# Ledger of designs, part 33: peptides against a protein of PDB entry 7RZF

Target 1, 358 residues: chain A of PDB entry 7RZF
Amino acid sequence: PFQEEHLKQLYKIVPIKDIRNLYVTFPIPDLQKYYKSNPGHYLGHLIGHEGPGSLLSELKSKGWVNTLVGGQKEGARGFMFFIINVDLTEEGLLHVEDIILHMFQYIQKLRAEGPQEWVFQECKDLNAVAFRFKDKERPRGYTSKIAGILHYYPLEEVLTAEYLLEEFRPDLIEMVLDKLRPENVRVAIVSKSFEGKTDRTEEWYGTQYKQEAIPDEVIKKWQNADLNGKFKLPTKNEFIPTNFEILPLEKEATPYPALIKDTAMSKLWFKQDDKFFLPKACLNFEFFSPFAYVDPLHCNMAYLYLELLKDSLNEYAYAAELAGLSYDLQNTIYGMYLSVKGYNDKQPILLKKIIEKM
Target 2, 358 residues: chain A of PDB entry 7RZF as posed
Amino acid sequence: PFQEEHLKQLYKIVPIKDIRNLYVTFPIPDLQKYYKSNPGHYLGHLIGHEGPGSLLSELKSKGWVNTLVGGQKEGARGFMFFIINVDLTEEGLLHVEDIILHMFQYIQKLRAEGPQEWVFQELKDLNAVAFRFKDKERPRGYTSKIAGILHYYPLEEVLTAEYLLEEFRPDLIEMVLDKLRPENVRVAIVSKSFEGKTDRTEEWYGTQYKQEAIPDEVIKKWQNADLNGKFKLPTKNEFIPTNFEILPLEKEATPYPALIKDTAMSKLWFKQDDKFFLPKANLNFEFFSPFAYVDPLHSNMAYLYLELLKDSLNEYAYAAELAGLSYDLQNTIYGMYLSVKGYNDKQPILLKKIIEKM

## One batch from the design tools (peptide; aimed at target 1 E50)

Design b2_p16_1_s4 (made by RFdiffusion4, then SolubleMPNN; from b2_p16_1, 6 letters changed)
Fold by OpenDDE base, seed 5:
Structure b2_p16_1_s4 (fold): chain B 358 residues (1-358), chain A 16 residues (1-16)
Amino acid sequence: as target 1 above (358 residues)
Amino acid sequence: SLTPFEKVLEKKLKEL
């Protein structure tokens, strides 16, 4: 276990590649025995969320961060880490202290809201979907993985233990959240800008680094992180599929798309899946406008319209992605193309959201 | 998958 002397440390690391990364790491207890509740996954889901009011959304709005990942990692025996990793912009590299302040503001928001059963249920449902439709791993890789996991899980649970959430444990969520404090932080900044400013070399890969204590004033600033009114818990993900029924193949099923509707204003083609037998659909819409390509002005207006539409839909993009849904919007010479893909159950909801923004 | 660097950092973080 890390002693107090190993906490509140800053590592400045020189990468081989031109990358800018921040790692904010917290020592946490070994949570392996709590795999059925997986409190670190709950916190990782919220801290790593990309929707409106998320940590990433705010840090992107500042121009400081491109991507964010939050979650637990294995440590030494009897010890784990919770890590928040961000990809830094050039500007973000200058604002590392403020980025970490925002992390602690978000963590403080999680403390203020407390553990949410509905968020746990969403994690459970998402994991169940991921498990149900997991691609078949190569048998050798799968057997080797199972053999490794048998040290941690009962044989009967080895197949599901990584995915199956069974127990909501608010006490364990709070316990992990109590470890996500400035007094328990280890910070690593990875940037070529530290070249020639390091005094140590890593023994395994020869990585150059400098270690510094984080000033007590900075720790106190993070300890006094206020609630930031920009941070909100995510809304319920309405796109998570619950119905996975596959309709039987129709006797008249065509090998190619059949024209099933022909009107003055619309044509509809349909093809039933005869190959994959998944509860998935692909909806493709081509919109024709006589004005789309009449002149450069109309072309530019059609482009601008689509960009504004994409921006207006961005609030749904991450929730749809998590639920295994996607959409695509493109300008065409005749107008616009829309595609909606993924699990069929909630596609009508996503399609309705798109239409409401149009 | 963790980058080789993340594995090193993780290892160093474990050794500390």
Scores: peptide ipSAE 0.010, ipTM 0.432, DockQ to the pose 0.046
OpenDDE base, seeds 1, 2, 3, 4: peptide ipSAE 0.009, 0.017, 0.009, 0.017; ipTM 0.456, 0.471, 0.430, 0.471; seeds 2, 4 fail the geometry check

Design b2_p16_2 (made by RFdiffusion4)
Pose (drawn by RFdiffusion4):
Structure b2_p16_2 (pose): chain A 358 residues (1-358), chain P 16 residues (1-16)
Amino acid sequence: as target 2 above (358 residues)
Amino acid sequence: FPITHFEGHIIGNVSR
């Protein structure tokens, strides 16, 4: 649907609720036919990746961006999109050309070195382990899902869809990586600061927007010289699991969780899993404080402190959320709250780091 | 914010 008359364009949209965002849209051909190599997931794993020396951490270091989501959007049949969607700070709206410039800097940093064998082997191992201990399904919604993807795949791999991968073909990685060029951009800015500046309006919904077609100054400023920032490839993962042993059932087996520790400091509830036999467990905690909800100031500093703890710890723990260990730490009325769940091997390192950062 | 006490739940493939 994107003919070349309406390419290289930058719209400005006025919202109703106060948000600020930047969408970068590329068009690409259909890659649902290529469901074994999956080049879109490779570029999605390399673009939207938090951690040391990556696209998001540098934009956090310049104070412009809270978070960004990579990957490719799939639309209808026979055509496909690719999106880099970002949200903006107060002075992140002033430097949009520099943000998109850094986006093509990281793309060119990934074009000078191209394919990687160990990233594909690592992702395939992760999908294989995440498929081998695939948990039980709720019977409603699961049959709708496997009837929702029954139209594309044969009868043998109706289940093993986007779980098992056979081959690493760098040609398709290079092909989809070539289609990401600044002659294929469509920038869209959402900001509430364009109240009285919009000429055009939408008939169907009634929203207002613009046409600021990007002059060639910034296009040929985008693709001209792009060496690097302080970017780097992600490093070897250490949260990949190795212990897949189901520990045996002990003498005191109970059908409900029993109180084992009762002190004036803490109490526990414990139950070995009897039904599921998956090498994974969930640990949860609820810390209490009478000072968490005293007045609005003390009920306000709690969200700010807990949010800045999540801010400063996502850079460390995104590899744990990517390997299958997810944690969550949010505030409650009475006190604060913690819940770490996932594979059975790496809970102590993650929970201990959470405490010592807390 | 001082912490007075806490509660915990441990459920899954673990040993006592």

Design b2_p16_2_s1 (made by RFdiffusion4, then SolubleMPNN; from b2_p16_2, 9 letters changed)
Fold by OpenDDE base, seed 3:
Structure b2_p16_2_s1 (fold): chain B 358 residues (1-358), chain A 16 residues (1-16)
Amino acid sequence: as target 1 above (358 residues)
Amino acid sequence: FPITYYEATLEGNIKL
């Protein structure tokens, strides 16, 4: 475990690859015994959220960050880490202190709102779906994984322990959240821009780095992180499937798509799943427009339209993806292609939102 | 995204 002397440290690291990453790390207690409530997953879900009012949304809006991940990481026995990792833009590399300030502002927002049972329930439901419809793994890898986790979980729970949440524990969420403080922070910045500016070499891999103490003034700035009104909890995820009924195979089910509707304005082809028997569907729409590819101007307008449409749908994309829904939008020489895939239960909701934005 | 347990390997060789 890190001692106090290892806290409030900044590491400037030279990567081999051309990457720009920020790692904000907090030592936390060992949460392994709390796997039924998984408070680190709850916090990782919120901190790593990509919807409106999220940490990532704000940092993206400033042009500082491309991606964000947050959650618990295993340490050695008896301790873990909570890590917030971001992919930095070139501009973001200049604003690391302000990025971390925003992280603490978001964490402060989570403190102010307190633990939300509905968020836990969404995590529970998402994990239950992930468990129920888990893909087949390669037996060798799976058995090795299970053998490893048998050291941590009861035999009866070994298959479910990584997925199934059972207990809402607001006390444990608050306990972990209380460790996410500036006084407990370790910061690593990974960038080639530190080449020739390092004074240390890591012994095992020869990684060049510089270690600096974070100034007390910076720590105080982060400690005094106020509530930023741009941060809000996510809205309820309307895309989480609740109905998993598989419709019976039709007696006249064809091995190929059948034309089930033919009109002057639309053709509809249908193929029932006769192989996988999953509560999933693939909806594919081809829109035809005589204007889509008539000249370079119209082609560029059609492209711009789709890019704007995609941008306008970003608010739903993440919530849909978490719920096992996806969409794709592409220009074609004939017009536009839309695909909606995933669990069939909430596909109409996503499709409606797409159409309303079109 | 939430960090899934395995993927937050520092793609850099530094064991933080």
Scores: peptide ipSAE 0.020, ipTM 0.567, DockQ to the pose 0.015
OpenDDE base, seeds 1, 2, 4, 5: peptide ipSAE 0.018, 0.011, 0.020, 0.025; ipTM 0.574, 0.547, 0.562, 0.580; seed 5 fails the geometry check

Design b2_p16_2_s2 (made by RFdiffusion4, then SolubleMPNN; from b2_p16_2, 9 letters changed)
Fold by OpenDDE base, seed 5:
Structure b2_p16_2_s2 (fold): chain B 358 residues (1-358), chain A 16 residues (1-16)
Amino acid sequence: as target 1 above (358 residues)
Amino acid sequence: FPITYYEMTLEGNLKL
């Protein structure tokens, strides 16, 4: 485990690749024994959330961050890490202190709101769906993985332990959240801009780096992180499927899509799944417009319209993706293509939201 | 996204 001397450290690292990353790392207790409640996953879900009022949404709005990942990572035996990792823009590289301040403001928001059982329930439901409809893995890889995790889980639970949440433990969430403090931070900045500014070389990979203590004034600034009114807990994910009923195969099921509706304005083709038997559907819409490709102006207007539509749908994209729903919007020479894919139960909700934005 | 347990290999050269 890191001692106090290993905390409040800044590492400036030279990558081989042209990447800009920030790693904000907190030593935490070993949470392995708490796999049934998985408090680190709860916090990772919220800190790593991409919806409105999330940490990522605010950092993106500033132009500082492209992507964010948050959650627990295994350490050595007897301790773990909680890591917040962001992909930095060129501008974000200049605002690392302010980015970390926003992280602590979001963490402070989580403290102020306290543990939410409904958020735990959503995590539980999402993980249960992921377990139930898990894709087939290569037997060799799967067996090797299972053999490895037998060291951590009872034999009876080895298949479920990574997925099935059983216990809401607000005390453990608060315990982990209490470790996410500026006094417990380790910061790593990865950028080629540190080339020629390093004084150490890592033994295993020859990575050039510089280690510095984070100034006490910066630590105090982060300790005094206020509540930023832009940060909000996510809304309930309306796209989480609850109905997994598979309809019986129709007696007249064709091996190809059948035309089931033909009108002056629309044709509808339908094919029932006769192969996979999953509670999933693929909805594909082709919209025809005589104006879509008539001239360069209309073509560019159709492109701009679609980009604006995509942008207007970003608020739903992440929640849909978490729930195993996806959509795609493309310009065609004839107009526009829309696809909606995933669990069929909540597809009408996503489709309605898309249509309302159109 | 949330980090799942295993996969944050620091794609950078530092195994922290």
Scores: peptide ipSAE 0.022, ipTM 0.568, DockQ to the pose 0.015
OpenDDE base, seeds 1, 2, 3, 4: peptide ipSAE 0.011, 0.007, 0.009, 0.008; ipTM 0.540, 0.518, 0.538, 0.533

Design b2_p16_2_s3 (made by RFdiffusion4, then SolubleMPNN; from b2_p16_2, 8 letters changed)
Fold by OpenDDE base, seed 5:
Structure b2_p16_2_s3 (fold): chain B 358 residues (1-358), chain A 16 residues (1-16)
Amino acid sequence: as target 1 above (358 residues)
Amino acid sequence: FPITYYEETLEGNLRR
């Protein structure tokens, strides 16, 4: 385990690739025995959330961060880490202290709101769906994985332990949140901008780095992180499927899409799934416009329209993706293509939101 | 996104 001397450290690391990353790491207790409640997953879900009022949404709005990942990671025996990792913009590299301040402001928001049972229930439901409809894996890989995790889980639970949440444990969530403090932080900044500014070399990979103590004034600044009114808990994910009914095959089911509606303005083809028998659908829409490719100006306008539309849908895209829904929008020479895929139950909700933004 | 258990070691990400 890291001792106090290993905390409040800043590492400046030179990558081989041209990448800019920030790793904010907190030592936490071993949570393996709490797999049924998985408090680290709960916190990772919220900290790593991409919806309105999320940490990522605010950091993106400032132009500092492109992507964010948050969650628990295994350490050595008897301890784990909680890590917040962000992809930095060039501007974000100049604002690392402020980025970390925002992380602590979000963590402070989580403390102020306290553990939310409804959020745990959403995580439980999402994981249950993921387990129930898990894709087939290659037998060799799957067997090796199962053999590995037998060291961590009871034999009876080895198949379910990574997915099925059983217990809401607000006490454990608070316990982990209490470890996410500035006094318990390890920071690593990865950038080529540190080339020639390092004084150490990592033994195993030859990675050049510099280690510095984080100034006490900076730690105090992070400790005094206030509530930022821009941070909000996510709204309930309306895209989580609840109906998994598979309709029986129609007696007249065709092996190909059948034309079920033909009008002056629309044609509709339908094919029932006769192969997979999953509670999933694929909705494909082709919109025709005589203006889409009439000239270079209209072509570029159609492209810009779709990019703006995609941007306007980002708020819903993450929640939909978590729930196993996806959409795709593409320009065609005839107009626009829209695809909505995933669990059929909530596809109408996503489709409605897309159409309302169009 | 949340970090899943099987994301490559911090070392792997530093090499990506």
Scores: peptide ipSAE 0.014, ipTM 0.526, DockQ to the pose 0.016
OpenDDE base, seeds 1, 2, 3, 4: peptide ipSAE 0.014, 0.012, 0.012, 0.011; ipTM 0.521, 0.516, 0.503, 0.540; seeds 1, 2, 3 fail the geometry check

Design b2_p16_2_s4 (made by RFdiffusion4, then SolubleMPNN; from b2_p16_2, 10 letters changed)
Fold by OpenDDE base, seed 5:
Structure b2_p16_2_s4 (fold): chain B 358 residues (1-358), chain A 16 residues (1-16)
Amino acid sequence: as target 1 above (358 residues)
Amino acid sequence: FPISYYEMTLEGNLKL
């Protein structure tokens, strides 16, 4: 475990690749024994959330961050890390202190709201879906993985331990959240802008870096992080599937899509799955417009329309993706193409949201 | 995203 001297440190790192990253890391206890409740996953789900009122949504709105990853990572034996990693814009590189302040404001929001059993239930349900419909792994790789994790889990639980949440433990969530404090922080900034400004070289990769203590005034600023009214807990994910029924194969099932509706305004083809037997569907819509691609103005208007439509749907994209739903919107020479894919149960909800924004 | 869905690797950089 890191001693106090290893905390409140800033590392300025020169990358080989042209990347700008911020790593905010917190030493936490080893949570392996708490796999049934997985409090680090709960916090990772919220801190790493991309919906409205999320940490990422606010940092994107500032133009400082492109992407965010949050959660627990294995450390050395007997401790872990909680990490918040962001991809920085050029402007974000100038606002690192304020980015970290926003992280602590979000963490403070989580403290103020307290542990939410419904959020735990969503994590449980998402993980159960992921487990149930897990793709076939290569037998050799799978066996080796199982052999490795037998050191951590009972034999009877080894197949499920990584996926199945069983216990809501608000006490453990609060315990981990209590470690996410400025006094326990380690910060790394990765940027080529530090080239020629470093004084150390890392042993394993030869990475050039500088280590500095974070000023006490900056730590105090982060300790005094207030509640930012822009931060909100996510809404319930309406796209999580609950019905996994597979309909029987129809007697007249064709090997190819059959035309089941033919009207002046629409044609509909249908193909029942006869191969995979998954509670999934692919909905594909081609829209034809006489105004599509008639001239450069209409082409640009059609492009702009789809970009605006995509932007207006961003609030649903992440929740849909977590639930194993996706959509795609493309311009075509005849108009537009829409695809909705994934678990069939909540596809009508996503499709309705798309249509309401069109 | 949650880190459980994304492996953070610093390829050729200091691993924290």
Scores: peptide ipSAE 0.077, ipTM 0.655, DockQ to the pose 0.015
OpenDDE base, seeds 1, 2, 3, 4: peptide ipSAE 0.071, 0.059, 0.072, 0.065; ipTM 0.661, 0.618, 0.635, 0.644

Design b2_p16_3 (made by RFdiffusion4)
Pose (drawn by RFdiffusion4):
Structure b2_p16_3 (pose): chain A 358 residues (1-358), chain P 16 residues (1-16)
Amino acid sequence: as target 2 above (358 residues)
Amino acid sequence: EYEELEEEKEEILLEM
């Protein structure tokens, strides 16, 4: 749908709720026919990746961006999109050309070195382990899913869809990585600061927007000289699991969680799993404080402190959320709350780090 | 104290 008359264009959209965002849209051909190598997931794993020396951490370090989502959007049949969607701070709206410049800096930093064998092996191992201990399904919604993807795949791999990968073909990685060029951009800015500046309006929904077609100054500023920032490739993962042993049932087996520790400081509820036999467990906590909801000020600093703890700890724990260990830490009315779940091997390191950062 | 907590949040983001 994107003919070249309406490429290299930058719209400005006025919302109703106060948000600020930047969408970077690339068009790419259909890659649903390539469901073994999956080059779009490779570039999505290398673009939208938080951690040390990556695309998001540097935009955090310049104070312009809260978070960003990579990957490729799939539309209809015979055509596909690729999206880098970002949200903006107050002075992140002033430096949009520099943000997209850094996006092509990280793309060129990934074009000078191209394919990687160990990233494919690591991602394939992760999908294989995440498929081997695939948990039970709720019978409604699961049959709709496997009837939703029954049109594309043969009868043998109706289940093993986007779980098992056979081959690492760097040609298709290079092909989709070449189609990401600044002659293929479509920038879209959403900001509520364009109230009285919009000429065009949408008939269907009634929204207002513009046409600021990007002059060639900034295009040929984008692809001209792109060495690097302080970017780097992600490092070897240490949260990949190795212990897949189901521990045996002890003498005191109970059908419901029993109180084991009762002190004036804490109490526990414990139950060994009897039904599922998956090498994974879930640990949850609820910390109490009479000062958390006293007045609006003290009910306000709680969200701020807990949010800045999540801010400063996502850079560390994204590898745990990527390997299958997910944590969550949010506030409640009475006190604050914690819940870490996932594979059985790396809960102590993660929970202990959460406490000592807390 | 509340304004100091907001300032510390901004400093932590710049130290990433």

Design b2_p16_3_s1 (made by RFdiffusion4, then SolubleMPNN; from b2_p16_3, 9 letters changed)
Fold by OpenDDE base, seed 4:
Structure b2_p16_3_s1 (fold): chain B 358 residues (1-358), chain A 16 residues (1-16)
Amino acid sequence: as target 1 above (358 residues)
Amino acid sequence: ELKKLLEEKEKARLQI
């Protein structure tokens, strides 16, 4: 485990690849025994959220960060880490202190709001769906994984322990959140811009790095992180499926799509799933416009339209993806293509939102 | 997903 001397440290690391990453790491207690409540997953879900008012949304709006991941990581027996990892832009590399300030502002928002049972319930439901409809894995990889996790979980729970949440534990959420403080931080910045500016070499991989103490003034700045009014808890995820009913096969089910509607303005083809028997659907829409590809101007306008439409849908995309829904929008030589895929229960909600933005 | 993305990104990073 890290001692106090290992805290409030900054590592500047030279990568082999041209990558820019920030790792903000907090030592936390071993949460393995709390897998039924998984407080680290709760915090990782919120800190790693991509919706409006999220940490990532704000950092993206500033052009500093491309991607964000938050969550617990195993250390050794008796301790873990909570890590916030971001992919930095070139501009973000210049604003690392301010990025970390925003992280602490978001963490402070989580403290102010307190643990939310509805968020836990969403995590529980999402994980239950992921478990229930888990795809077949390659036997070799699956067996090796199961053999590894047998060291951590009872034999009876080994298949479920990584997925099924059972207990809302606000006390454990608060306990972990109390470890996410500036006095408990370790920062690593990975960038080629540190080449020739390092004084140490890692023993095992030869990675060049520099270690510096984070100045007390910077720690104090992060400790005084205020409530940033841009940060909000996510809204309830309306895309989480609740109905998993599989409709019976039609008696006249053909192996190919059947034309079930034919009008002057629309054709509808339908094929029932006769192979997988999953509560999933693929909705594919082809919109025809004689103007979409008439000239280069119209082509570029149609392209720009879809890019703007995708941008306007970003608020729903992440919540839909978490719920096992996806959409795709593409320009075609005939017009545009829309696809909505995933669990069929909430597809109408996503489709409606797409059409309302169109 | 975040955990899988971490594990996949970490597996991809541990290959570096």
Scores: peptide ipSAE 0.013, ipTM 0.504, DockQ to the pose 0.022
OpenDDE base, seeds 1, 2, 3, 5: peptide ipSAE 0.007, 0.006, 0.005, 0.006; ipTM 0.497, 0.482, 0.421, 0.484

Design b2_p16_3_s2 (made by RFdiffusion4, then SolubleMPNN; from b2_p16_3, 9 letters changed)
Fold by OpenDDE base, seed 5:
Structure b2_p16_3_s2 (fold): chain B 358 residues (1-358), chain A 16 residues (1-16)
Amino acid sequence: as target 1 above (358 residues)
Amino acid sequence: ELEKLLEEKKKVRLSI
């Protein structure tokens, strides 16, 4: 376990690749025994959320961060880490202190709101769906993985332990949140801009780095992180499937899409799944417009329209993706293409959201 | 997935 002397440290690291990353790391207790509640996953879900009022949404709005990942990571025996990792823009590299301040403001928001059972329930439901409809893995890789995790889980639970949440433990969530403090932080900045500014070399990979103590004034700024009114808990994910019924094969099921509706304005083809038997559907829409490709102006307007539409749908994209739904929007020479894919239960909700933005 | 993304990005072995 890191001692106090190992905390409040800043590492400036020179990468081989042209990357800009920030790692904000907190030593936490070993949470392995709490796999049934998985408080680290709960916090990772919220801190790593991409919806409106999320940490990432705010940091993106400032142009400082492209991507964010939050979660627990295994350490050595007896301790773990909670890590917030962001991909930095060039501007974000200049605002690392402010980025970390926003992280602590979001963590402070989580403390103020307290543990939410409904968020835990969503995590539980998402993981249950992922378990139930898990893709077939390569037997060799799967067996090796299972053999490895047998050291951590009872034999009876080895298949479910990584997926099935069973216990809401607000006490453990609060315990982990209490470790996510400025006094417990280790910061690593990865950038080529530190080339020629390092004084140490890492023993294992020869990575050049500089280690510095974080100034007490900076730690104090982070300790005094106020509630930022831009941060909000996510809304309930309306796209989480609850109905997994598979309809019986129709007697007249064709091996190819059949024309089931023909009107002056629309044609509809349908193909029932006769192979996979999953509670999933693929909806494909082709929209035809005589104006889509008539001249360069209309072509560019159609492009801009789709870019604006995609931007307006970003608020739903992450929640849909978490729930195993996806959409695609493309310009065509004839107009526009829309695809909606994933679990069929909530596809009408996503489709309605798309249509309302069109 | 988010936790797995942390594992795949582990190729930047920050020896923390």
Scores: peptide ipSAE 0.016, ipTM 0.475, DockQ to the pose 0.022
OpenDDE base, seeds 1, 2, 3, 4: peptide ipSAE 0.014, 0.008, 0.008, 0.014; ipTM 0.460, 0.450, 0.440, 0.472

